Peptides against a protein of PDB entry 6B4J. Designs and how they scored, part 253

Target 1, 315 residues: chain A of PDB entry 6B4J
Amino acid sequence: DITMQWYQQLQDASMQCVLTFEGLTNSKDSQAKKIKMDLQKAATIPVSQISTIAGSKLKEIFDKIHSLLSGKPVQSGGRSVSVTLNPQGLDFVQYKLAEKFVKQGEEEVASHHEAAFPIAVVASGIWELHPRVGDLILAHLHKKCPYSVPFYPTFKEGMALEDYQRMLGYQVKDSKVEQQDNFLKRMSGMIRLYAAIIQLRWPYGNRQEIHPHGLNHGWRWLAQILNMEPLSDVTATLLFDFLEVCGNALMKQYQVQFWKMLILIKEDYFPRIEAITSSGQMGSFIRLKQFLEKCLQHKDIPVPKGFLTSSFWRS

## One batch from the design tools (peptide; made by RFdiffusion4, then SolubleMPNN)

Design b1_p28_8_s2 (from b1_p28_8, 16 letters changed)
Fold by OpenDDE base, seed 5:
Parts: sequence; C-alpha cells; structure tokens
Structure b1_p28_8_s2 (fold): chain B 315 residues (1-315), chain A 28 residues (1-28)
Amino acid sequence: as target 1 above (315 residues)
Amino acid sequence: KKEELEKIRKELQEALEKLEKEELERRK
C-alpha cells in the first residue's frame, strides 16, 4: 500500500544516510573518534536543553543548532566544533540531531507532556530550514513508533518473537521485553511530539512558506487510524494523545469536517475499540470516552497544556 | 445516521488517498 511504500522510502533514506557516514562512525582513528564525539555532543546537547525553558533560551538553542547545521563553528564542551571537521560530519549531525528529537519525545515528553511544545517548535523550525533533518525525524519516529505512520506490524512466518516485539516498538534487552505501561508511555510521548510538530511553526522563520509537514498529515493520520482495525489498548491510548495535543488545531483548521470526523469516532469507531478492550485496559478507553464526550458536548477542544503563547516568546 | 457515517468514511478515505498520492509524488 501507499503508506507502507512511503514508510519504506523513509527507512531506506535513513539507512543510506547511515551508510554515508559509516567511515566516521567505524573509524579506529583517534582523531576521527574525537571528531565524532564532539559532533555528537554538539548535535544532541542543545536538544536536551529544551525543557520548559524561556522563549529567549529556546531561541538561543535554535540558533546554535541552525549554526551547526549551516557549517558554522559552535561552542560545545568548551571546544569549537564544526561539521566541516569531517566530510561526513553534516550527514552524521543531521542523523543524530533527528534521532535526539525523537528520543526527547520518547523520554522527556513521555514523562512531561508539556515538553512536547518547545521541542516540537524547535524541530519544526529546524525542519523548515533543513528538510533532511525532518525526513530523518520521520524515519526515526516511525521506526520507533509504527503507530505514528500508522500501521500495526504483523508477525511473519519464521520471524523470531524478539524481532516481532521490536517491530512493534517494544524494547527488548537481555531477552526481556519491555513492560506494557512503559511501552505505551514511550509511544505516547512520540505521538504527542509528532502531534505538536505538525501544528507548530518557528515564530522567527519565514511564515510565508507552507509548513513542511503540517496539519494535513494529522488529518491523514486520523483517516488512516479510522480505516484500520483498532489495536487493544494502543489505539485508544494514542488516539487520545493525538487529539489532546492537536485536536484544537485540527478543529480550527477543518471546522465542520473535523466535527464530522469526531462524530464518526464516537459513533462508529469507539464501539469497535470497546469490543476489543479488556477489563484491565479500561483506563485508556474511559479516558478517550470522556474526552470525546466532553468535546462533543461543549463543541470545543481545549488548547493543550503547555501550548506556547506570545508571552512565552517575550520571556 | 448510518448513511451519514458511511458518507463521512468515504470522504475520509478519499482525503487519505489524495494525501498519500501527493506525498509519494513529492518524495520521487
């Protein structure tokens, strides 16, 4: 299908990127190793600093990342670092940067949902200026969270159980599969980050340009989810996460069409979720139910907690 | 009500197909 073809193309591009900087990553040379580590730190540390910070600090972080990607020297760990230090430096930094953004969704956003917005606005702004970073963000995101595509990986004949578990997005370490609650928490964080990215624009960029991966992709995601059979616990959890983060933006953008979709979810799709929901999974189901009922009753979806306001950018 | 829901489903499906085609074309 078209969605899987798109997914595969992203994964192929990501794989090709890895191959491109393989010389840097596999080098046994001491200097090359040093450069690799410096570049990795320069790419990832600024992203890790994105957590409930002031608008001015966020701008500084953005500028640092953009400078690095633009081939300018940046200070990292007390050293001047540039992607020009190695021919493969730019590709490596783009890959690691994208990976780090997704990891912040997986970890930081998973624990602190409001962190989605400052991370997402930086990611969106960087994506606008550096499209390859955006593609790599999608590649990393979709690989770690197939549900962000969305698709549900299936067990294939001859596949090892652990490989199937990894395809589903579970972490498997020392033959131990991740606990379901931790898995869902990580998936939630990544979905929330994605939902934030598709609606946010960097306020200091060229706003005349179309969002590189905007709300139309949110609409696509919902359409695809609704055309799929629900997955136990996962669908209810992630559908709630997605709508809580970007539902207000979708409502404003699609208006009547959005409400028709929400009615379809409540009247047609929700019973299908209920049919596959066990007594032990009622938490996610009830949360989604209450959210949908409240939104339909009030004819409004609230602005998500942590949404960046004009006052944030003046701080 | 059922007919209305089916209409909405069809509209969503058409929108999905359009967006998927556009995305594939953009990446070629």
Scores: peptide ipSAE 0.214, ipTM 0.817, DockQ to the pose 0.613
Fold by OpenDDE base, seed 2:
Structure b1_p28_8_s2 (fold): chain B 315 residues (1-315), chain A 28 residues (1-28)
Amino acid sequence: as target 1 above (315 residues)
Amino acid sequence: KKEELEKIRKELQEALEKLEKEELERRK
């Protein structure tokens, strides 16, 4: 399976990255610990500051992240911080930055869906300039949300139940698995972030170049989902999330082919989802159904709420 | 209608395979 090979390569690269900065992370030296903390803050705080408030603020955040990744000193916590403070600093920062982007999907976007767009446009812009950060974003994203690949992890003989649950994307703490609603909320956030990344370009970059991970991956994702048996509640939820965020962009890009795909979902895939949907899960199914029916009826997919407009960039 | 749906499915599958191949080539 080409998709699984790609997934494994991403995970291997991520693991190798962790090994490259192990010296920094495991150091008992007080100065090294200080550097680590400063670098971690410098990498993560700007991402946490991303908001829907103003385009100018978003540009400042982008410039700060880019400066840090470029080896320039940045101000963080009242200190001048640079990846040059440690030989492993760049790898560490790239990893932590990528991790933080995915975490914002998991937490911020999960709670506030409109937050996907400002986070995604920064991530996309940084990815364009720093491809390794993009690969690490995918690695973190796909590990936390296998449905973003998409694939469904399988239980293997001899596997601990908790390990299987973690592979499925569940958080397991103190031998307690998270509630299904919380799980789906986190997965939704990550899918929405991904759907936003693949369609957005940083407006101040060289837009003549091809998107490093563009809408073709969205098309691939949909095609793959349709070739998979639906999962109870999960498929209906995430398919809706994905289409709500990037459906308009896919429609514009793929035109007639996109509409054929929607017809296939409605006529062929819906019955399969319905067959596995319990009465308690009907909400997610109904939401997806209504969305698709509305889109097919109007022959249009609405621009998602929170999509960044020209007015945003002028603020 | 079934035949038309199968045709669409096939077209999507072919598109998927093409994209997967392209992605594999980009990573070599």
Scores: peptide ipSAE 0.209, ipTM 0.814, DockQ to the pose 0.645; fails the geometry check
Fold by OpenDDE base, seed 1:
Structure b1_p28_8_s2 (fold): chain B 315 residues (1-315), chain A 28 residues (1-28)
Amino acid sequence: as target 1 above (315 residues)
Amino acid sequence: KKEELEKIRKELQEALEKLEKEELERRK
């Protein structure tokens, strides 16, 4: 399976990255610990500051992240911080930055869907300039949300139930598995972030360059999902999330082909989702149904709420 | 309708295979 090979390669690269900065992570030296903390803050705080308020502020955040990744000193916590402070600093920062983008998906976007767009446009822009960060974003995203690949992790003989639950993307704390609603909320946030990334480009970059992970991956994702058996509640939820965020962009890009696919979803795949949907899961099912029916009736996919406009960038 | 859906499915599968091949080539 080509998709699984790609997934494994991403995970291997991520693992190798962790090994590369292990010296920094495991250092008992007080100075090294301080550097690690400073670098971690410098990498993650700007991402947490991303908001829908003003394009100018978003540009400042982008510039700060880019400066840090470029080996330039940046101000963080009242101190000058640079990846050059440690030989493993760049790898560490790239990893932590990528991890933070995905965390914003599972936390911020999960709670505020409109936040997907400003986070995604920064992530996309950084990815264009720093491809390794992009690969690490995918690695973190796909590990936390296998459905973003998509694939369904399988239970292996001898595996602990908790480990299987974690592979499925559930959080397990103190032998208690995460509630389904919280799980789906986090997965939704990550899918929405991904759907935003694949369609957005940083407006101040070289637009002549090809998107590093563009809408073709969205098309692939849909195609792969449609070839898989639906999962109860999960498929209906994430398919809706994906189409709501990037359906308009896919429609514009693929035109007639997109509508053919949407018909296939409605007429062939949706009944299969219905067949596995229980009465307690009707919320996600109904939401998907209404979305598909509305889109097919109007022959239009609405621009998602929170989509960045020209007025945002002039702000 | 069934024949039309099957045609769409086939077209989608072909598109998927093309994309997977392109991605594989890009990684070489």
Scores: peptide ipSAE 0.209, ipTM 0.810, DockQ to the pose 0.623
Fold by OpenDDE base, seed 3:
Structure b1_p28_8_s2 (fold): chain B 315 residues (1-315), chain A 28 residues (1-28)
Amino acid sequence: as target 1 above (315 residues)
Amino acid sequence: KKEELEKIRKELQEALEKLEKEELERRK
C-alpha cells in the first residue's frame, strides 16, 4: 500500500530527527538545557501568537519563524536565540515547530474553527521554504490523527487495549481513555487545519512555485476515504470537516470531477455511513447529510468562514 | 445509476493512483 508506505516513511524520518537531537534533549549540562529551552520557546511561541487580528502581525510572525529556521538570530524572551547555538539546534527547532503547528490544530482550531486559516497559511509558507518542516508536520499530524492519512489502525494480537486506543488517536491518561466528544473535537481541528494548509499559499512568497502539498492531496484524501469502510461517528465528522474547509477550493479546482465525487459520496458512501451510525451518533451524520444536500441542491460549496481575504492582508 | 456510480468510482481510483505515483516520484 503506497499510502501506508508514505505514512511509515514520514514516521521513520520523524523518529530519525528525534534521535539526531537526542544529545540536546538529554544533556545534563546547564548551558545545553538553557539553549534547548530558548530554542523551544523561539520555535513555539510565534506559532501560538498566530491570530486572525491582522495580516501585518501574521507577516511578522512568519518572518520570525523563517529567520529562525534560516540560522539567523531572533529575539525570544528577551534573548537572542539562534539554531547555531547547538549542532542539533536546527533539527530540534524544525521538529518542535512542526509539532506546535499540529498542536494548534488539535487545540486552537478544535475550539475555534476559523483559526485554521491564519495558522495554515503560515504553515504552508514555512513549508514552501523549509520542506523538512512540512514533512515533520505531516508526521506529527499522521501520528496524532491517523485519519489524516487516512487509515484506520487495527488491533493486533497481543496489543494492549490502551495502546490500540492511542493508535486510534485517543488520549489515555491514568488508564482513562478520552471521551468521544473530546476525541472527535481534536481530530476535527487537525483535519480542518490540514484542509486549510493544502489550499493556502503564503501571499508574499514565490507564487510561481508549485504548492509543496497542495489540493491534489485533498483529492487523494477524499479518494482514499471513499475506498475505505466508514468508521462510526469518525468518518461522518471528519468528512464534513474536510469538505467544509476545502470543498470550495476543490470545487474550483476540479469542477465537474468534484461534483461527480460529491454525488458518489451522497449516493454510494453516505448510505454506508448511515448503516453504521447509531442513534447516539446522529449529530455528525445529520450535519453531513444537510451539508451534502445543500451543496448538491445549490451546486455550490460555500467559502468557509474565516477564509483570509485581501482585506486581511492589508491590515 | 449503479453503473454510473461505478464509473465515477473507477475514475476516482485512477486519479488516486496517478496522484500516488506522482508523489512517489516527487519524494525520490
Scores: peptide ipSAE 0.220, ipTM 0.822, DockQ to the pose 0.675

Design b1_p28_8_s3 (from b1_p28_8, 13 letters changed)
Fold by OpenDDE base, seed 2:
Structure b1_p28_8_s3 (fold): chain B 315 residues (1-315), chain A 28 residues (1-28)
Amino acid sequence: as target 1 above (315 residues)
Amino acid sequence: KKEELEKIRKEIEEELARLEKEIEEQRK
């Protein structure tokens, strides 16, 4: 499977990245520890500051992240910080930055769906300028949310239940697996972030270049989902999340072909989802059904709430 | 209707194959 090979390559690259900065992370030297903490803060704090408030603020955040990745000194915590402070600094910052973007999907977007767009546009813009960060974003995203690939991890003989649960994306702490609602909330956030990334371009970049991970990946994701047996509650939830965020963009890009796909989802795939949906899970199914029916009836997919407008960029 | 849906499925799969090739070329 080409997709699984690509997934494994991403994971391997991510693992190799961790190994490259192991000296920095495992150092007992006080100065190295200080540098590590400064770099970690410099990489992560700007991402946490991303908000829907103003385009000008978003540009400042972008410029700060880009400056850091470019080897320029940036102000963080009242200190001048640069990736040049340690030979492993750049690799460490790229990894932590990518991890933080995905974490914002998992946490911030999960709680506030509209936050997907400002986070995604920064991530997309940084990815365009720093491809390694993009690869690491995918590595982190796909590891935490295999459904973003998409694939459904399978239980193998001899596997511990907890390990299987983790592979499925569940958090397991103190031998307790997270509740299904919390799991789905986190997965939703990550899918929404992904759906936003693949459609957004940083408006101050070179728009003549091809998106590094564009809407073609959106089509791929949908097509692959349709070729998979649905998973109880998960498929209905994430399919809705994905279409709500990037359905309008896909409609504009693929036009008639996209509508054919929606018809296929409604007429062919829905019965399969329904067949595995319990009474307690009907909410996710109904939400998806109503969304698709409305879109097909109106021959339109609405622009998602929180989509960045020209007025946002003028603020 | 079933035949029409199957036709649609085939078209989607063909488009997927095209896009997968494009994606692979972009990764090289």
Scores: peptide ipSAE 0.352, ipTM 0.883, DockQ to the pose 0.820
Fold by OpenDDE base, seed 1:
Structure b1_p28_8_s3 (fold): chain B 315 residues (1-315), chain A 28 residues (1-28)
Amino acid sequence: as target 1 above (315 residues)
Amino acid sequence: KKEELEKIRKEIEEELARLEKEIEEQRK
């Protein structure tokens, strides 16, 4: 399976990255610890400051992140911080930055769906300039949300139940598994972030360049989902999330072919989802149903709430 | 209707194959 091979390569690269900066992370030296903390803050705080308020502020955040990744000193916590402070600084910052983008998906976007777009446009722009950050974003995303690949992890003989639950993307703390609603909320946030990334380009970059991970991956994701047996509640939830965020963009890009896919989803795949949906899971099912019916009836997919407009960039 | 859906499925699979090839080339 080519997709699984690619997934494994991403995970291997991520693991190798962690090993590369292990000296920085495991150092007992007080100065090294200080540098680590400063670099971590410099990498993550700007991402947490991303908001839907003003395009000018978003540009400032982007510029700060880009400067940091470019080896330039940036101000963080009242101190000048640079990746050059440690030989492993760049790898560490790239990893932590990528991790933070995905965390914003599972936390901020999960709670506020409209936040997907400003986060995604920064992530996309940084990815364009720093491909390694993009690969690490994918690595973190796919590890936390296998459904974004997509694949469904399988239980293997001898595996602990908790480990299997973690592979599925559940958080397990003190031998207690995460509630299904919280799990789906986090998965939704990550899928929405991903769906936003694949369609957005940083407006101040060189638009002549090919998107590093564009809408073709959206088509791939949908096609692969359709070839999988639906998973109870998960498939209906994430398929809706994905289509709500990037359906309009896919419609514009693929036109008639996209509508054929949507018909296939409604007429062929949706009944399979229905067959495995219990009475307690009708919420996600109904939401998907209504969305598909509305889109097919109107022959239109609405622009998602929170989509960045020209007015946003002028603010 | 079933035949039409099968045709659509085939078209999607063909497009997927093209896109997968494109993606693979971009990864090199």
Scores: peptide ipSAE 0.344, ipTM 0.881, DockQ to the pose 0.810
Fold by OpenDDE base, seed 3:
Structure b1_p28_8_s3 (fold): chain B 315 residues (1-315), chain A 28 residues (1-28)
Amino acid sequence: as target 1 above (315 residues)
Amino acid sequence: KKEELEKIRKEIEEELARLEKEIEEQRK
């Protein structure tokens, strides 16, 4: 399976990255610890500052992240910080930055869906300039949300239940599994972020270049989902999230072909979702149903709420 | 209707295969 091979390659690359900067992370030297903390803050704080407030602020954040990744000193916490302070500094920063982007999907976007767009446009722009960060974003995303690949992890003989739950993306703390609603909320946030990334380009970059991970991956994702047996509650939830965020972009890009896919979803795949949906899971099912019916009836997918406009970039 | 849906599925799969190839080429 090409998709699973890709998944594994990204995970391997991510693991190799961790091993590369292990010296920095495991150092007992006080200076190394300080550098690590400074680099971690420099990588993550700008991402946490991303907001829908102003395009100018977003540009400043982007420039800061790009400067850091380019080996230039940046101001963080009142200190000058550079990845050159340690031989493993760049790898560490790239990893932590990518992790933070995914975490913003998991936390911020999960709670505020509109936040997907400013985060995604920065992530896309950084990915364009720093492909390794993009690969690490995918690695983190796929690990936390296997449905973003997509694949549904299977229980293997001899596996502990908790390990299986973690593979599914559930958080397990103190032998307590995360509640389903919280799980789905986090997964939704990550899928929405991903759906935003694949359609957005940083407006101040070289737009003549191909998107490093563009809408073709959206088509791939949908096609793969359709080739899988649906998972109760999860498939209906995430399919809706994905289509709500990037459906308009896919419609514009693929036109008639997109509508054929949507018909296939409604007429062929949706009944399969229905067949596995329990009475307690009707919320996500109904939401997807209503969305599909509305879109097919109107022959339009609405622009998602929070989509960045030209006016945003002039602010 | 079933036949039409199957045709659509086939078209989507063919397009997917094309896109996957393009993606692989972009990654090289």
Scores: peptide ipSAE 0.352, ipTM 0.882, DockQ to the pose 0.775
Fold by OpenDDE base, seed 4:
Structure b1_p28_8_s3 (fold): chain B 315 residues (1-315), chain A 28 residues (1-28)
Amino acid sequence: as target 1 above (315 residues)
Amino acid sequence: KKEELEKIRKEIEEELARLEKEIEEQRK
């Protein structure tokens, strides 16, 4: 399975990255701890500052992240911070930065769907310049949201239920599993972020180059989902999230082919979703239904709310 | 209708295979 091989490769790369900077993270030395914290803040704070307020501010954030990854000193917490402060600094920063982008998906985007676009455009731009960050974004995303691959983790013999729940993407704290609504909310945020990343290009980059992880991955994702048996509530929720965010872009890119896919979703796949949908899960089902019907009726998928306009970049 | 949908599915799968190959080539 090519998809699972890709998944495993990314996870292996992520694990190797962690091992590479283990000396920095496990150091008991006070200076090393300080450097670690400074680097962590320098990597993560700019991402948390991403907002929909102004394009100029977004550019500043991008430039700061890029500078940090390029080995240039940046100001963080009133101090000059550079990845050159430690031999493992770059690997650590790349990992933490990628992790933070995914966290913004599961937290900020989950709560505020419109936040997907400014976060995604920065992530895409950074990915273009720093491919390793992109791979680590995917690794973090895939681990937290296997549905972004997509695959549905299976229970294996001898596996603890708690471990299986974690593989499914649930948070388990003190032997208590996360509530289904919170789980789906986080998964939605991550899928929406991913759907935004694959369609957005940093406007100040070299647009002549191919997107490092573009809309072709959107087609792949949809095709893979359609080849899988639907999962109760999850498939309906995430399929809607994905189509709402990147459906317009896919429509423009693939035109008639995309509409054929949408028809297949509505007429063939949707009944399979319906068959496994309980009365308590009708919300996600109805939302997907209404979206598909509206899009097919109007032969149009609306530009998602929060999509960055030319006016945003002039602000 | 079923035959038409199956045709669409096949077309999507063929396109997927093409795209997967393209993606794999880009990863090298």
Scores: peptide ipSAE 0.354, ipTM 0.882, DockQ to the pose 0.814

